# Ledger of designs, part 116: peptides against a protein of PDB entry 4M9S

Target 1, 135 residues: chain A of PDB entry 4M9S
Amino acid sequence: SRGLVGVECITPYSYKSLAMALQRCVEVLSDEDRSALAFAVVMPPGVDIPVKLWSCVIPVDICSNEEEQLDDEVADRLKRLSKRGALLSGKRMPVLTFKIDHIIHMFLKHVVDAQTIANGISILEQRLLEIGNNN

## One batch from the design tools (peptide; made by RFdiffusion4, then SolubleMPNN)

Design b1_p28_1_s1 (from b1_p28_1, 19 letters changed)
Fold by OpenDDE base, seed 3:
Structure b1_p28_1_s1 (fold): chain B 135 residues (1-135), chain A 28 residues (1-28)
Amino acid sequence: as target 1 above (135 residues)
Amino acid sequence: SELAALVAAANAGLRAGLAAYREEVAKR
């Protein structure tokens, strides 16, 4: 039985340093990717979320009304974010999903406008109900 | 399909936590 070595605690100072690093990563994003990242805070951290559900909150302008094109565009944005400072973690199997980490989520929760988050939650709630009714 | 099942499960999971998260955001 390997003895559990002590829990590593994140200090407020560590958070400040990480927040500064994350802020720099955010500043170099395109406007579209930065917007997508902002709305990613609506999702709970540490959960693998299918792209279809991400499409409920990620704002994209599509030329077609086809749902498949929406999912593809959302996936592309999330993929770009996953390649930039590990802002998201993507998995391809068994289904394409993305996850936001707790640390990044905590950062976003404090830097994204509170009303934006609240509105995003409301939109997500409504769209999840619609998806549930259509399935 | 596996996709449909995973989406349905994820949907249910998200919905279950949204009220608590809304309250958390309001208290920040």
Scores: peptide ipSAE 0.609, ipTM 0.936, DockQ to the pose 0.036
Fold by OpenDDE base, seed 2:
Structure b1_p28_1_s1 (fold): chain B 135 residues (1-135), chain A 28 residues (1-28)
Amino acid sequence: as target 1 above (135 residues)
Amino acid sequence: SELAALVAAANAGLRAGLAAYREEVAKR
């Protein structure tokens, strides 16, 4: 497996004025896609991020250790999220990137457990260093 | 490659902001 294991979430109905607008979208997601969305909070909002870097935090279970497979699985999840409208926005050129919107990020920042976010940030930091050192 | 350059730039950008974001999360 790759990424964080387990998600602790505060009540999705916290901050109802915002949650009511987004909760319906979240509730119809699969467990896997909802998990991916939760960990998207680790990324800064409004930044186009290559899939390779998303793969540092989006949990996936792959059959092989091939990086290509990891990126493909992550990309598929992010693509599904992007089809839900404002959750994510994707660009295919020049390279495949995804961006989390500020509103969605604000929602996630308050409904995802703070320790979970903090752990995700730490994991991202470590994996970004590893990627940098391997180049 | 263009991909490698974009990944490297994005990596650097993310790393630069993580400490501040960690502090923000801790203070929420």
Scores: peptide ipSAE 0.610, ipTM 0.937, DockQ to the pose 0.034
Fold by OpenDDE base, seed 1:
Parts: structure tokens; C-alpha cells; sequence
Structure b1_p28_1_s1 (fold): chain B 135 residues (1-135), chain A 28 residues (1-28)
């Protein structure tokens, strides 16, 4: 599905209607996908982010420590989100990336617990440093 | 690889904005 990039709130009513639609989309998600969506708010909107970096914040429970398995599981979750209510936008070329648009991000900023966001930022920051130092 | 380069660039970009975003969240 195509993201909501470029969509703007024309009226307060339009925003409310969109928020209600998004809330409905959230409610029908699995627990795993809903958790993934919650942590998507940690990422900046409008940026195509490689799956490797998404894996820094998207919570997954994997049996193996293999990087490919982690990325694959994360990618699957993000793909599902991209197919539901345009919650994310996927891009396959040149590499697989996902992007959260400003509207969805703004929605999440209001509905996701502040401590969850703060914790996610801290986790992302730490893991990005680790990745950066290993490259 | 192209992937590695893109990941590195994205990493740098994300890191640059995290402090400001943390402050924004703290003020909500």
C-alpha cells in the first residue's frame, strides 16, 4: 500500500476521522504487529530506513542470534504494517527500506506511552552506536 | 556494498536527530 505522504489535515474533522480510522487499524492488529507499530514512533517520519536499523527498535522474539533471521522477522512485521492502513511505506530498491509518514507518526506520538517512546529512543541510540562502531 | 553504505548513512542521520526528539518527547 502507498503511504500517506503528502496528506494534510484540511479540517479538524478530517484529522479526527483519520485518527479514528487509524485507531481501528491498530485494534485489529496482532499483539506482535501492534508492538512493532508502537515502536515505529521512535523513527523520524519521512525517512526511508533500512530494515537493519528498524531491527534496532522493533521487538522480536527469535530463537537464533543470526542477523538474517532477525532482519527477516522484522521485515515481515513491517511488511504487514505496510499493507494495513498505509501505516508504513515499503521500498524494495535499491535496498529494502520502510518509512513512516508524518501523519501516522503524529498519531503515534499521541497514543503511544511517553515512557515507551523514551525507552525506545535510548535503545535505538545505543544500538546505532554499536552498529556504527562495528562498521 | 551499497547496502552497507546506505545503512551507514541512515545510521548517521538517525543519530543526529535523536537528542532533539528525546527533548520533544520529554516536553509532551
Amino acid sequence: as target 1 above (135 residues)
Amino acid sequence: SELAALVAAANAGLRAGLAAYREEVAKR
Scores: peptide ipSAE 0.610, ipTM 0.936, DockQ to the pose 0.035
Fold by OpenDDE base, seed 4:
Structure b1_p28_1_s1 (fold): chain B 135 residues (1-135), chain A 28 residues (1-28)
Amino acid sequence: as target 1 above (135 residues)
Amino acid sequence: SELAALVAAANAGLRAGLAAYREEVAKR
């Protein structure tokens, strides 16, 4: 299995108007989609990122170790998030990418545990090096 | 392939910013 082990998103964030709206969006997500959203904060905002790189941080547990299946499952989760308002923005051409908005990223940065974010960054860094060395 | 080139470019871009982001998170 690849990706991070799913961590529950805990939100002590103060209910400003925007934060309240985002919190409501988060509350109606499934546990798996909410977990995926939490780890999306590891990525920089405003950057179109290929699904292959998202798979480095989005927690997915699949029966097969096939990389293609991992990417498909990650893509499905990110697609669901992109259909929930402004949580993510998907782009199909030239390749399938997803982007987290600055506002959403700022929200997540305050509601996701700092140690969780730090660990996610470290894992991403390591996995990116591995990908880079293999290509 | 086009995908490979985009992945490589995105990978390089992400790696360049991760150290700074880690520091930012640590200081919050």
Scores: peptide ipSAE 0.611, ipTM 0.937, DockQ to the pose 0.034

Design b1_p28_1_s2 (from b1_p28_1, 14 letters changed)
Fold by OpenDDE base, seed 3:
Structure b1_p28_1_s2 (fold): chain B 135 residues (1-135), chain A 28 residues (1-28)
Amino acid sequence: as target 1 above (135 residues)
Amino acid sequence: SELERLRRRAIEGLRRGLEEYRKRLEEL
């Protein structure tokens, strides 16, 4: 919404072409990577986000309570997304972060299910609260 | 809307989380 929106494409043609290209990129992803991408919509666009914070919303099926393993699995998924049509952009220094662009975020906002977006936001709020309480 | 309010709160929470993370890195 208003708090997460950026500048839109200036022409309908450019938007349509980009949307088609992005849709094709999404269709070739694995189910797990596609799910990870969907939850990226809850993050603010244009911000370099550390992997630890991505792990708050990216769904990972891990049997262990080891936080380090969770971060590694999330990082691997985000790395794959960054290599597939530049869906994300990663930085290794000074710490490993990933960023979603405004245009990609706008695309996701239109194609991701509304309930998924709502659930993701709720999960993010809960996890951030928990992190704050544990500090 | 309610969704917009939730998004705003989530973003604010994220900002706080990032700040705490940065502080922790400075202590290492």
Scores: peptide ipSAE 0.168, ipTM 0.718, DockQ to the pose 0.022
Fold by OpenDDE base, seed 1:
Structure b1_p28_1_s2 (fold): chain B 135 residues (1-135), chain A 28 residues (1-28)
Amino acid sequence: as target 1 above (135 residues)
Amino acid sequence: SELERLRRRAIEGLRRGLEEYRKRLEEL
């Protein structure tokens, strides 16, 4: 998948300055953090999502086969995104969650590759189904 | 646990909205 590898910005925004600012924020991210941001578009905006659910869609190199380490790595990436231009909002209590705002989400919908979005949604649907069936 | 409660709530909300969300994305 292409993800968010380019600096292309297609926006319907009347105020292009916001899009330009967001583009600049994306450009300074590491490849790993930029990839995580791309997949954040799969989540509904304005919802506090536990890290465990983020880990269902955020790609992580299989350096560890332990699920606990996966969640920690995902949390670190999301935390970095939350500190860079407020791309995400983090909450520590009662459990660690992250939320994407509508304005960031709208930007991502236009700049993230369509196939990446489709794949991410499919993966999320699959993971949610698996989790639900185990309950 | 609190985590499990939040997860279940999130999953339910996501399941309800995912199909509509996908359709909206296709309109772009």
Scores: peptide ipSAE 0.054, ipTM 0.583, DockQ to the pose 0.034
Fold by OpenDDE base, seed 5:
Structure b1_p28_1_s2 (fold): chain B 135 residues (1-135), chain A 28 residues (1-28)
Amino acid sequence: as target 1 above (135 residues)
Amino acid sequence: SELERLRRRAIEGLRRGLEEYRKRLEEL
C-alpha cells in the first residue's frame, strides 16, 4: 500500500547509482514523509511552488482547520524532505516555496504506483477548481 | 502580489503536468 514501490531501473550506471541512493533515503522515511514524497510526483519539476499549492495534494492530519496550521504541517514535511538527500529544494523569500528537480521527478515517475498518481491527479484537479472559483 | 504571481505560475505548470499524466494513464 506504499505510494513508492521499489523498481529496478534500466538506466545508465550513473542514474542507477543515484536511484540506489534515493531508494535508501526513501526506505528510512516515515510513512507520512514517504507519502508526501510520493505525491510530489504530481508537481511539475523545476517550478517554485508555494506551500499552499503543495497542501492541495499532500495528505495531512491536523487538529485545526485553520489554513495556516495546514500549511505549517505541510511545510514541516517538505522541510524534512529537503534535508533528506535534497529530495526537494526550498526558498524562504519572497514566500516559502519548494521545488522538485527533474532528476528526482524522473525517479519518482518510475517508482510511484499508478493508483497514487491517479489519486493525486484527482485531488489536485478538485483543489485547483476550488482555487479558480475563489478568484 | 508576488504570492499571486507564484500561484499563477505554479497553477499553469500543474495544469500542464496533469495533462501529461492523463495521457500516461490513458495509454496504460
Scores: peptide ipSAE 0.063, ipTM 0.590, DockQ to the pose 0.034
Fold by OpenDDE base, seed 4:
Structure b1_p28_1_s2 (fold): chain B 135 residues (1-135), chain A 28 residues (1-28)
Amino acid sequence: as target 1 above (135 residues)
Amino acid sequence: SELERLRRRAIEGLRRGLEEYRKRLEEL
């Protein structure tokens, strides 16, 4: 029996409804969580990304210079986002990672300012180079 | 450590992905 490849026809209506739902979810976020979500747009969708890499772009005000504390705070924010409308998907094994879905990512690309996206990518690239050189 | 190796690979993969993403945005 050949499995019916269900063509999920995303209707314009479905997209509009999804966009409205996502917008509503964004509106109820704290400023910090909303900012974190905005920067999620710079991440490649559908990829399990370690918290360490998320911390490269998500702005966190921490009193300690300890990198571990930064990662923990970032993780907490990402966890909150994962619980709110499944904006992100968390995975604990083998390491704590978070993934942005393609649909969410597509939404963010339309609602996040283009300059913000560009800046975020630039910042992430710079920090990744620094991390890569230190590893 | 094995974890460090995995992280390094993830970083490199992400860097490449982001670079490609940036290039795509610049072309739009």
Scores: peptide ipSAE 0.071, ipTM 0.577, DockQ to the pose 0.033

Design b1_p28_1_s3 (from b1_p28_1, 15 letters changed)
Fold by OpenDDE base, seed 4:
Structure b1_p28_1_s3 (fold): chain B 135 residues (1-135), chain A 28 residues (1-28)
Amino acid sequence: as target 1 above (135 residues)
Amino acid sequence: SELERLVQQANEGLREGIARYREELERL
């Protein structure tokens, strides 16, 4: 009995078709939104993550140094991504969170360059340490 | 700025990755 560990791709689409669709979605993104998507690969898939944690890894050029404005700008970017090909899923209640799905995460893991992934992990780790020390 | 560099790096890396993946799909 050969256990076909059928990775049941929950998607009705073939991997090839899904990948092509995702590629097209990425190509039409703005440079800023595309950068945000690239760094989303650093987050664990299938987890609702608060915007504050997303702001640790997503680079945002804001005119103000106010933390509240940073979170708002990050949230806007993530919201735009959630509207394009379900790249992310957003939840407003009880708190604003965003989640990357396993399929999207797997795609990003294959297409985002290793250096960007490594940099993102390093940045996240550093920011988490800073937050922990201020608490 | 460092921020601009990171944004550019992320964009280039993702574009390059997509291009490579497209090539792989064309060979299938």
Scores: peptide ipSAE 0.124, ipTM 0.652, DockQ to the pose 0.523
Fold by OpenDDE base, seed 3:
Structure b1_p28_1_s3 (fold): chain B 135 residues (1-135), chain A 28 residues (1-28)
Amino acid sequence: as target 1 above (135 residues)
Amino acid sequence: SELERLVQQANEGLREGIARYREELERL
């Protein structure tokens, strides 16, 4: 699905309507998917991010520490988010990526508490360092 | 676990944030 890229909120009403729609979309999410969406704020908007990188920030409790299983679970969550109000935009080729729209990101930045954002950034940075050191 | 805490924090934070945002929108 195509994200909300290019959507211009010209009127306060349009903005409010969009915000309300987003709120409704978030409210119907499972706790797990809502958590994933919250941490999506850590990602830069408008950028196609590989699932592997998403897996660094999205908290998933898996029985195995296998990266492949983690990526699959994360991908499933991101796919669900993509289907629900186009909260994310997925691209399968050449590599499975997801991107967050600027409008959605702006909404999340305003809505998600600062501590959660800070934690997400810290986790992402830590995981990236680990990946970099193992390379 | 720390993971569970993070999940809960994110979930609650988003719900609370939406509530605050809704209030803000109603004031505008």
Scores: peptide ipSAE 0.101, ipTM 0.640, DockQ to the pose 0.604
Fold by OpenDDE base, seed 1:
Structure b1_p28_1_s3 (fold): chain B 135 residues (1-135), chain A 28 residues (1-28)
Amino acid sequence: as target 1 above (135 residues)
Amino acid sequence: SELERLVQQANEGLREGIARYREELERL
């Protein structure tokens, strides 16, 4: 169990300035990308999460019959988010993963309503159980 | 669909949360 040493990222930016910048970044997102960002709060910060796990919580209107298409669509959304104000950090090797920064996660945890967070956690837990039972 | 409802909820929750947060920051 690699203890995620939470590196507190000391930002030189004032909390107010960062919040304003993040607000602007969120406002210019499409509805789909904004939804993806909202559910990103369910993921633990500072951890490289594979796309397959992101696909468990990011809402994509794709028929479940094509798992490959689901992962691709999710990956595209996450890639767009990674290019917008460094909302996410992507890593291609060895496996395509995305990571949410502690600062971004803290912001999302504050602005995303508790019910949405709770729903996202429940969905993730359910999907993880399903994946585990299929293995 | 349940998915559409979740998407809408996420969008509304995020927009409302940001608005409230901004108001809180402006009072600081």
Scores: peptide ipSAE 0.135, ipTM 0.663, DockQ to the pose 0.518; fails the geometry check
Fold by OpenDDE base, seed 2:
Structure b1_p28_1_s3 (fold): chain B 135 residues (1-135), chain A 28 residues (1-28)
Amino acid sequence: as target 1 above (135 residues)
Amino acid sequence: SELERLVQQANEGLREGIARYREELERL
């Protein structure tokens, strides 16, 4: 379900209402979940992305979290985001994946600063190379 | 740490960006 975002999309001012709904949804997030959402902007929209790849860009404090639990922690954050409006959508089969919709991605591109986007892309690229080299 | 800096930057940047976007929408 699209939650509040989906409901407000039926108004005559759907775009403005959607933006306002998204703003409200983001404002009530925890700092951790909000930062995760910010970095979600580096993912291609409309694509089911495995949690392992999300874990490359979602910042998790490894000093307070076991490395073996990294994917689980990332998954939990993404699950929480998926329950907030239409921020993300999860799919469990065949593997656990999450997808950012185009409209949410467009919103994030508008509100997330360019430096954060650039940093996220750089981090993703670096970690993808590391994964590729280890396989 | 670099991670903490990135988290803070992303979190604050998103908040600031949303605030600016809200102001822009209110002017329309």
Scores: peptide ipSAE 0.262, ipTM 0.787, DockQ to the pose 0.594

Design b1_p28_1_s4 (from b1_p28_1, 11 letters changed)
Fold by OpenDDE base, seed 3:
Structure b1_p28_1_s4 (fold): chain B 135 residues (1-135), chain A 28 residues (1-28)
Amino acid sequence: as target 1 above (135 residues)
Amino acid sequence: SELEELVKRANEGLERGLKELRERLEAL
């Protein structure tokens, strides 16, 4: 599967230093966390999203198919991202949520491969349908 | 409730965001 494009980020940002900082943040991530960040592009910016919904799109290799374990692993990744240059913003109440801001989202739209975006959309939609059908 | 509103906003946001991304991809 594809993830972030390996090319230098060219953005319309007025503040080049911010773009450089974001690029540096991405470069120092593990492959696993970088993949998670890439798929964050499918989330709407500025919206608090419950971890359960994040778990629908964030790729995780787990031994168990239990949703609780999946959510915990996803939450750990998102927490790491929130600590790395504030790539995400987390809230604990009323439930654990994470939010991507507009600046980060715009950055991702420029650096994430189009096929990865398409795959993320498809995966998320499929999982949402499954959740809806099982309720 | 606070939780109900949060879920509502999340669902609405997702629906709108996915639509916009699909439209963007189709335009490429």
Scores: peptide ipSAE 0.553, ipTM 0.915, DockQ to the pose 0.031
Fold by OpenDDE base, seed 2:
Structure b1_p28_1_s4 (fold): chain B 135 residues (1-135), chain A 28 residues (1-28)
Amino acid sequence: as target 1 above (135 residues)
Amino acid sequence: SELEELVKRANEGLERGLKELRERLEAL
């Protein structure tokens, strides 16, 4: 399996109790939300990231191919994650953004498999290039 | 503008973050 699906909280994280608590939070997520959370590892911690940039890496499998609808679906997933404790922090001004905390990011980089991280980086970079070239 | 600054910070953050993750992956 890839990402957080089926991932156990076996990590060298110094704060084991916190890691275990986060593991429990992950276990109650839907498959879609867990996948979104896994790919959140590629985002820089402590930085407000516009939803458009999140949509470059968050996988969406059900919505239409329309970019605006994709962004909305991504936003909904990120909103759900933001309501699950301190997984993400959302802001609406000046535009809708989400931020991953350093603690959560530290957890993710230890529990998300290396291949998923690598794939996420590759996907994000490719889509960023496409956006940059099409602007 | 505030939006421009936000986008700038986001891009800078992404660039730094991706670099750090690559370095981590190489160290594994």
Scores: peptide ipSAE 0.552, ipTM 0.915, DockQ to the pose 0.032; fails the geometry check
Fold by OpenDDE base, seed 1:
Formats: sequence, C-alpha cells, structure tokens
Structure b1_p28_1_s4 (fold): chain B 135 residues (1-135), chain A 28 residues (1-28)
Amino acid sequence: as target 1 above (135 residues)
Amino acid sequence: SELEELVKRANEGLERGLKELRERLEAL
C-alpha cells in the first residue's frame, strides 16, 4: 500500500523566530493540508521529487486504494501547498514533481513532532524497499 | 533518459536526507 492512512501530525511551533514568519501560512491550511506539509519534512530540500514518491509518505484517508487515485489526491494536496506561501514548488516535465525549499524544510524540522518525523521516515523507507523489490 | 536521471537524483537526495533526519532524531 502507498501513503499513510489514519495518521495525524502535530506541529508545535518550537522555534518562535522562524515559526513566526511561517505560522500564519500554516494556520490557514486545512487539517489535511497541514498534515501533508508536516510529512514533507522527510523529503530532501531542493530536490524535485516525483509524486509517486510523495505518495509514500503523504497521508491519504478517504480516497480509493487505487494507485492512480492515491497519486491524484496527493498531487492535489501538494498543488494547494504550492499555491500558499510558496511552501512547495511544482514542475510538470518530464513528470509531475514537487520540491520543498531549504527554508521551509528548516522550519519543519523544528516544528514537526519528533514522533511524526520518525513515523514518516519509517514508512517511507519501507515503501521505498517495496518499490525497489518490485522493480 | 531525462526521467531516469530525475529518478536517480531523487533517490540520492532521499538517501542523504533520511540519514540526516535519523542523526537529528538520535541527538534529541
């Protein structure tokens, strides 16, 4: 399976100086989009990541288990994040990718709950191994 | 191909990023 089902995240805004600049942007997000943003911390900053890989860690609760539908839902969330405060940057060629900026990633490392980060790492590593074994 | 290179860069980036995050978590 792809993504995280039934997983929620907590972003406690641990560092005031950096958090104050981005806190408003985070507060106006929906719960689902905030969760997606939190798990974006496991992605390397400055690297274009295909949606397929994003779908390994972005939580999806409602949509079908079909891979195409999962990818579409993940893409929609990431697109919304890219439109709000430049939290992400999207590219469409050669395939749809998203990239997290260094400043945003640094913010997330300090405000995302440690358990959420650990869970994200664990599930991503597991999914990557599964993908590798199937290829 | 361009796609193969993109995937390669993504995988390399993920490997480095995950290593850094694990080290950070262990230091907390």
Scores: peptide ipSAE 0.553, ipTM 0.914, DockQ to the pose 0.033
Fold by OpenDDE base, seed 4:
Structure b1_p28_1_s4 (fold): chain B 135 residues (1-135), chain A 28 residues (1-28)
Amino acid sequence: as target 1 above (135 residues)
Amino acid sequence: SELEELVKRANEGLERGLKELRERLEAL
């Protein structure tokens, strides 16, 4: 399976305990939330990103192709991640945004497989172009 | 507006981040 590596990885963290703590946080996530976290690696750390942009990368299987439902489902996943070991930080104003911390992002860069990262980049770039053309 | 500024920062951040990740992937 692609996404987050299930094996303990070598990280540049000075403290092994931090990496272990993050690993445990990842292991207890649902498959859906873990997948969302994996794709969060494509987001720039320390930047507040609107849910609409998160929805370009976070994989969601919905029965309806309605964009409104997509954003809501993505938001729910990101909210759950924000409650788990502060994996994300959410803000409600002026619009709902989420931000990945530098520490978490650095962890993800080392535990998410390269193919998943590449796919996430490709998907995000394509979706951004589509959004730009529709504005 | 505050929203416009937020979107601008997000887009700029995304552009930089994607560039960095692509460079990382190429180095692997």
Scores: peptide ipSAE 0.551, ipTM 0.915, DockQ to the pose 0.032

Design b1_p28_2_s1 (from b1_p28_2, 12 letters changed)
Fold by OpenDDE base, seed 2:
Structure b1_p28_2_s1 (fold): chain B 135 residues (1-135), chain A 28 residues (1-28)
Amino acid sequence: as target 1 above (135 residues)
Amino acid sequence: TEEIREALERTRRLLAEVTSKAIEEIRK
């Protein structure tokens, strides 16, 4: 299912022109990249998040269940998002990370389905707990 | 590496806090 409440939905975002531009940007994304973007809403804005943690919430259906391959695929998706209207910002040092901007996050908060947000948060918490327990 | 480990740990702690708060807001 799509994480976004329609790609051309009316948003309550106060900056209508920016919201419209972002919606247009989202419309041209592949289904996979759009789904990845939707789940980016569960991340705190303005924080460099390691790819390993992004992989906790970014859905990947095509690649193998191998963790390394999963991370690589997630990284590729996030990289594509970073190239499209700077939806994300990538950083390689000290580890490959991606950051969602406050503006983008605010946009997503209004256009991503509430159930998707809830599910994403739940999944993230569960997987973060697992990571913590295994370390 | 230790540097990566520390970065992950800091992020994990932050995410745990943020997600907890987010869940509370959703439940309101």
Scores: peptide ipSAE 0.162, ipTM 0.698, DockQ to the pose 0.023
Fold by OpenDDE base, seed 5:
Structure b1_p28_2_s1 (fold): chain B 135 residues (1-135), chain A 28 residues (1-28)
Amino acid sequence: as target 1 above (135 residues)
Amino acid sequence: TEEIREALERTRRLLAEVTSKAIEEIRK
């Protein structure tokens, strides 16, 4: 998997310290959590997204066919990201949701591999259509 | 819960719109 494009990146940020801090946060993540963060780029920033919809783009290998297990695994990853330099912000009520900040989103747009972004968008579109058709 | 269902549907529509726009930008 391509995931993030290298450690070194060109940043449009005026504040160099912010870019450096974000880079350090990404470097200490596990491969799985870093992959989850990469796919977060396909989500609109500033929107509280239910875990069910996050599961449409975050790659998870589940050990059962239960939808609840998928959501739990995704939620765990997103929760870890929210604790790592506030890469995401979570809410528990009324439904467990996570939100990506505009600054983080802009950062990801420059450091995530273009093919990864394209794939994530394609997957999200497909799965959202499936969800819509099954309701 | 009906309220949760409605929220999910609104979010889905939003994401669909965002996804479509993103695809268009990538293809340019």
Scores: peptide ipSAE 0.163, ipTM 0.700, DockQ to the pose 0.023
Fold by OpenDDE base, seed 4:
Structure b1_p28_2_s1 (fold): chain B 135 residues (1-135), chain A 28 residues (1-28)
Amino acid sequence: as target 1 above (135 residues)
Amino acid sequence: TEEIREALERTRRLLAEVTSKAIEEIRK
């Protein structure tokens, strides 16, 4: 299974309203965007991550093996997330990057199922190694 | 560009480190 845990979320937030707001933001996402958000938990918070590296964990089904197509699709999803309650922060220069803040990351650590997190980490490791070997 | 390449490599190394640490924690 992959994605976020069910209807109710348990968070360590001191402010219930914040947790509820975040949950509502997640609930209104499409399945694909919610999945993308779930896998964002494997990224270190507060770091501007290039789209190429986001593509290592964001699940996308593409019709081509072209990296550009993958990056474009991933970027679109991340852009949508950045527009939804600032779940992510995008930056265009020097390269297109996205960043997850500490608060959102903390939220995700509690609401994303353990198997999704484990899978995401495994996938990231594998693909980072591939990048290293092909770079 | 070289600047972009360097940025990507730095980030890759960072993520690799993070991933390794996470894996270690999972295996505990």
Scores: peptide ipSAE 0.160, ipTM 0.696, DockQ to the pose 0.023; fails the geometry check
Fold by OpenDDE base, seed 1:
Structure b1_p28_2_s1 (fold): chain B 135 residues (1-135), chain A 28 residues (1-28)
Amino acid sequence: as target 1 above (135 residues)
Amino acid sequence: TEEIREALERTRRLLAEVTSKAIEEIRK
Protein backbone atom coordinates (compact mmCIF):
# COMPACT_ATOMS: atom_id res chain seq x y z
CA SER B 1 0.00 0.00 0.00
CA ARG B 2 1.02 3.58 -0.61
CA GLY B 3 1.72 6.02 2.19
CA LEU B 4 3.03 5.65 5.73
CA VAL B 5 1.45 5.08 9.09
CA GLY B 6 0.67 8.45 10.63
CA VAL B 7 3.24 10.01 12.95
CA GLU B 8 3.32 13.23 14.95
CA CYS B 9 5.57 16.16 14.17
CA ILE B 10 8.07 17.11 16.89
CA THR B 11 8.93 20.81 17.28
CA PRO B 12 11.76 21.19 19.84
CA TYR B 13 13.49 23.84 17.73
CA SER B 14 15.39 26.85 19.11
CA TYR B 15 13.59 30.09 19.93
CA LYS B 16 14.47 31.90 16.71
CA SER B 17 11.94 34.30 15.24
CA LEU B 18 11.33 32.25 12.11
CA ALA B 19 11.28 28.98 14.00
CA MET B 20 8.74 30.33 16.47
CA ALA B 21 6.45 31.50 13.69
CA LEU B 22 6.67 28.17 11.90
CA GLN B 23 6.09 26.26 15.10
CA ARG B 24 2.87 28.17 15.65
CA CYS B 25 1.76 27.29 12.14
CA VAL B 26 2.45 23.63 12.85
CA GLU B 27 0.57 23.71 16.16
CA VAL B 28 -2.69 24.83 14.56
CA LEU B 29 -2.66 22.04 11.98
CA SER B 30 -4.79 18.94 12.31
CA ASP B 31 -3.01 15.75 13.30
CA GLU B 32 -3.17 14.35 9.78
CA ASP B 33 -1.93 17.57 8.15
CA ARG B 34 0.89 17.84 10.67
CA SER B 35 1.94 14.29 9.85
CA ALA B 36 1.89 15.11 6.15
CA LEU B 37 4.11 18.12 6.79
CA ALA B 38 6.55 16.02 8.81
CA PHE B 39 7.11 13.57 5.98
CA ALA B 40 7.52 16.40 3.48
CA VAL B 41 11.07 16.64 4.82
CA VAL B 42 12.10 13.60 2.79
CA MET B 43 11.44 15.46 -0.48
CA PRO B 44 14.15 17.60 -2.07
CA PRO B 45 13.42 21.29 -1.58
CA GLY B 46 12.72 23.53 -4.55
CA VAL B 47 11.46 20.71 -6.78
CA ASP B 48 7.94 20.36 -8.18
CA ILE B 49 6.92 16.85 -7.16
CA PRO B 50 3.82 15.12 -8.62
CA VAL B 51 1.13 14.06 -6.18
CA LYS B 52 1.74 10.43 -7.11
CA LEU B 53 5.25 10.67 -5.70
CA TRP B 54 4.09 12.57 -2.61
CA SER B 55 1.73 9.70 -1.91
CA CYS B 56 4.77 7.47 -1.46
CA VAL B 57 5.51 9.11 1.90
CA ILE B 58 2.40 11.04 3.03
CA PRO B 59 0.53 9.02 5.68
CA VAL B 60 -2.98 7.98 4.65
CA ASP B 61 -4.92 5.59 6.88
CA ILE B 62 -8.58 6.54 6.42
CA CYS B 63 -8.99 6.10 2.68
CA SER B 64 -9.48 2.92 0.72
CA ASN B 65 -6.47 1.23 -0.85
CA GLU B 66 -7.53 2.44 -4.28
CA GLU B 67 -4.80 4.55 -5.83
CA GLU B 68 -7.18 7.23 -7.07
CA GLN B 69 -8.64 7.81 -3.62
CA LEU B 70 -5.22 7.83 -1.99
CA ASP B 71 -3.91 10.44 -4.41
CA ASP B 72 -6.97 12.62 -3.86
CA GLU B 73 -6.55 12.51 -0.10
CA VAL B 74 -2.85 13.34 -0.36
CA ALA B 75 -3.63 16.21 -2.71
CA ASP B 76 -6.19 17.61 -0.28
CA ARG B 77 -3.69 17.57 2.57
CA LEU B 78 -0.99 19.21 0.48
CA LYS B 79 -3.46 21.86 -0.70
CA ARG B 80 -4.29 22.74 2.90
CA LEU B 81 -0.59 22.97 3.73
CA SER B 82 -0.03 25.28 0.78
CA LYS B 83 -2.59 27.69 2.26
CA ARG B 84 -0.87 27.89 5.64
CA GLY B 85 2.26 29.98 6.08
CA ALA B 86 3.52 29.08 2.61
CA LEU B 87 4.51 25.66 3.90
CA LEU B 88 4.14 24.32 0.36
CA SER B 89 3.49 25.75 -3.08
CA GLY B 90 1.13 24.07 -5.51
CA LYS B 91 1.09 23.93 -9.30
CA ARG B 92 -1.69 22.52 -11.47
CA MET B 93 0.01 22.31 -14.85
CA PRO B 94 1.26 20.29 -16.56
CA VAL B 95 0.26 17.98 -13.69
CA LEU B 96 -0.69 18.64 -10.09
CA THR B 97 2.57 19.11 -8.19
CA PHE B 98 3.72 20.50 -4.86
CA LYS B 99 7.05 21.97 -3.80
CA ILE B 100 8.63 22.45 -0.39
CA ASP B 101 10.65 25.61 0.15
CA HIS B 102 14.27 25.47 1.26
CA ILE B 103 13.59 27.38 4.47
CA ILE B 104 10.69 25.14 5.44
CA HIS B 105 12.73 22.07 4.59
CA MET B 106 15.60 23.25 6.77
CA PHE B 107 13.18 23.86 9.63
CA LEU B 108 11.69 20.38 9.31
CA LYS B 109 15.12 18.75 9.33
CA HIS B 110 15.58 20.07 12.86
CA VAL B 111 12.11 19.47 14.29
CA VAL B 112 11.18 16.09 12.79
CA ASP B 113 12.50 13.00 14.58
CA ALA B 114 15.64 11.66 12.93
CA GLN B 115 14.35 8.10 12.89
CA THR B 116 11.16 9.25 11.19
CA ILE B 117 13.23 11.01 8.54
CA ALA B 118 15.43 7.98 7.97
CA ASN B 119 12.47 5.63 7.72
CA GLY B 120 10.64 7.97 5.37
CA ILE B 121 13.65 8.21 3.09
CA SER B 122 14.04 4.44 3.02
CA ILE B 123 10.39 3.92 2.12
CA LEU B 124 10.53 6.62 -0.55
CA GLU B 125 13.60 5.03 -2.12
CA GLN B 126 11.97 1.62 -2.20
CA ARG B 127 8.78 2.91 -3.76
CA LEU B 128 10.62 5.06 -6.30
CA LEU B 129 12.60 2.04 -7.42
CA GLU B 130 9.38 0.10 -7.80
CA ILE B 131 7.82 2.88 -9.88
CA GLY B 132 10.94 3.10 -12.02
CA ASN B 133 11.01 -0.62 -12.68
CA ASN B 134 7.35 -0.65 -13.65
CA ASN B 135 7.83 2.09 -16.26
CA THR A 1 22.87 13.63 10.19
CA GLU A 2 25.55 12.72 7.69
CA GLU A 3 23.80 9.45 7.00
CA ILE A 4 20.55 11.32 6.43
CA ARG A 5 22.29 13.77 4.12
CA GLU A 6 23.67 10.95 2.02
CA ALA A 7 20.30 9.22 1.94
CA LEU A 8 18.61 12.43 0.81
CA GLU A 9 21.12 12.75 -2.00
CA ARG A 10 20.39 9.22 -3.16
CA THR A 11 16.70 10.03 -3.06
CA ARG A 12 17.25 13.11 -5.21
CA ARG A 13 18.94 10.98 -7.84
CA LEU A 14 16.13 8.44 -7.81
CA LEU A 15 13.53 11.19 -8.17
CA ALA A 16 15.37 12.58 -11.17
CA GLU A 17 15.26 9.16 -12.78
CA VAL A 18 11.57 8.45 -12.29
CA THR A 19 9.88 11.87 -12.24
CA SER A 20 9.63 12.22 -16.01
CA LYS A 21 8.22 8.74 -16.40
CA ALA A 22 5.75 9.30 -13.59
CA ILE A 23 4.50 12.53 -15.13
CA GLU A 24 3.89 10.82 -18.45
CA GLU A 25 2.00 8.02 -16.77
CA ILE A 26 -0.20 10.49 -14.88
CA ARG A 27 -1.06 12.29 -18.10
CA LYS A 28 -2.53 9.09 -19.59
Scores: peptide ipSAE 0.202, ipTM 0.757, DockQ to the pose 0.035

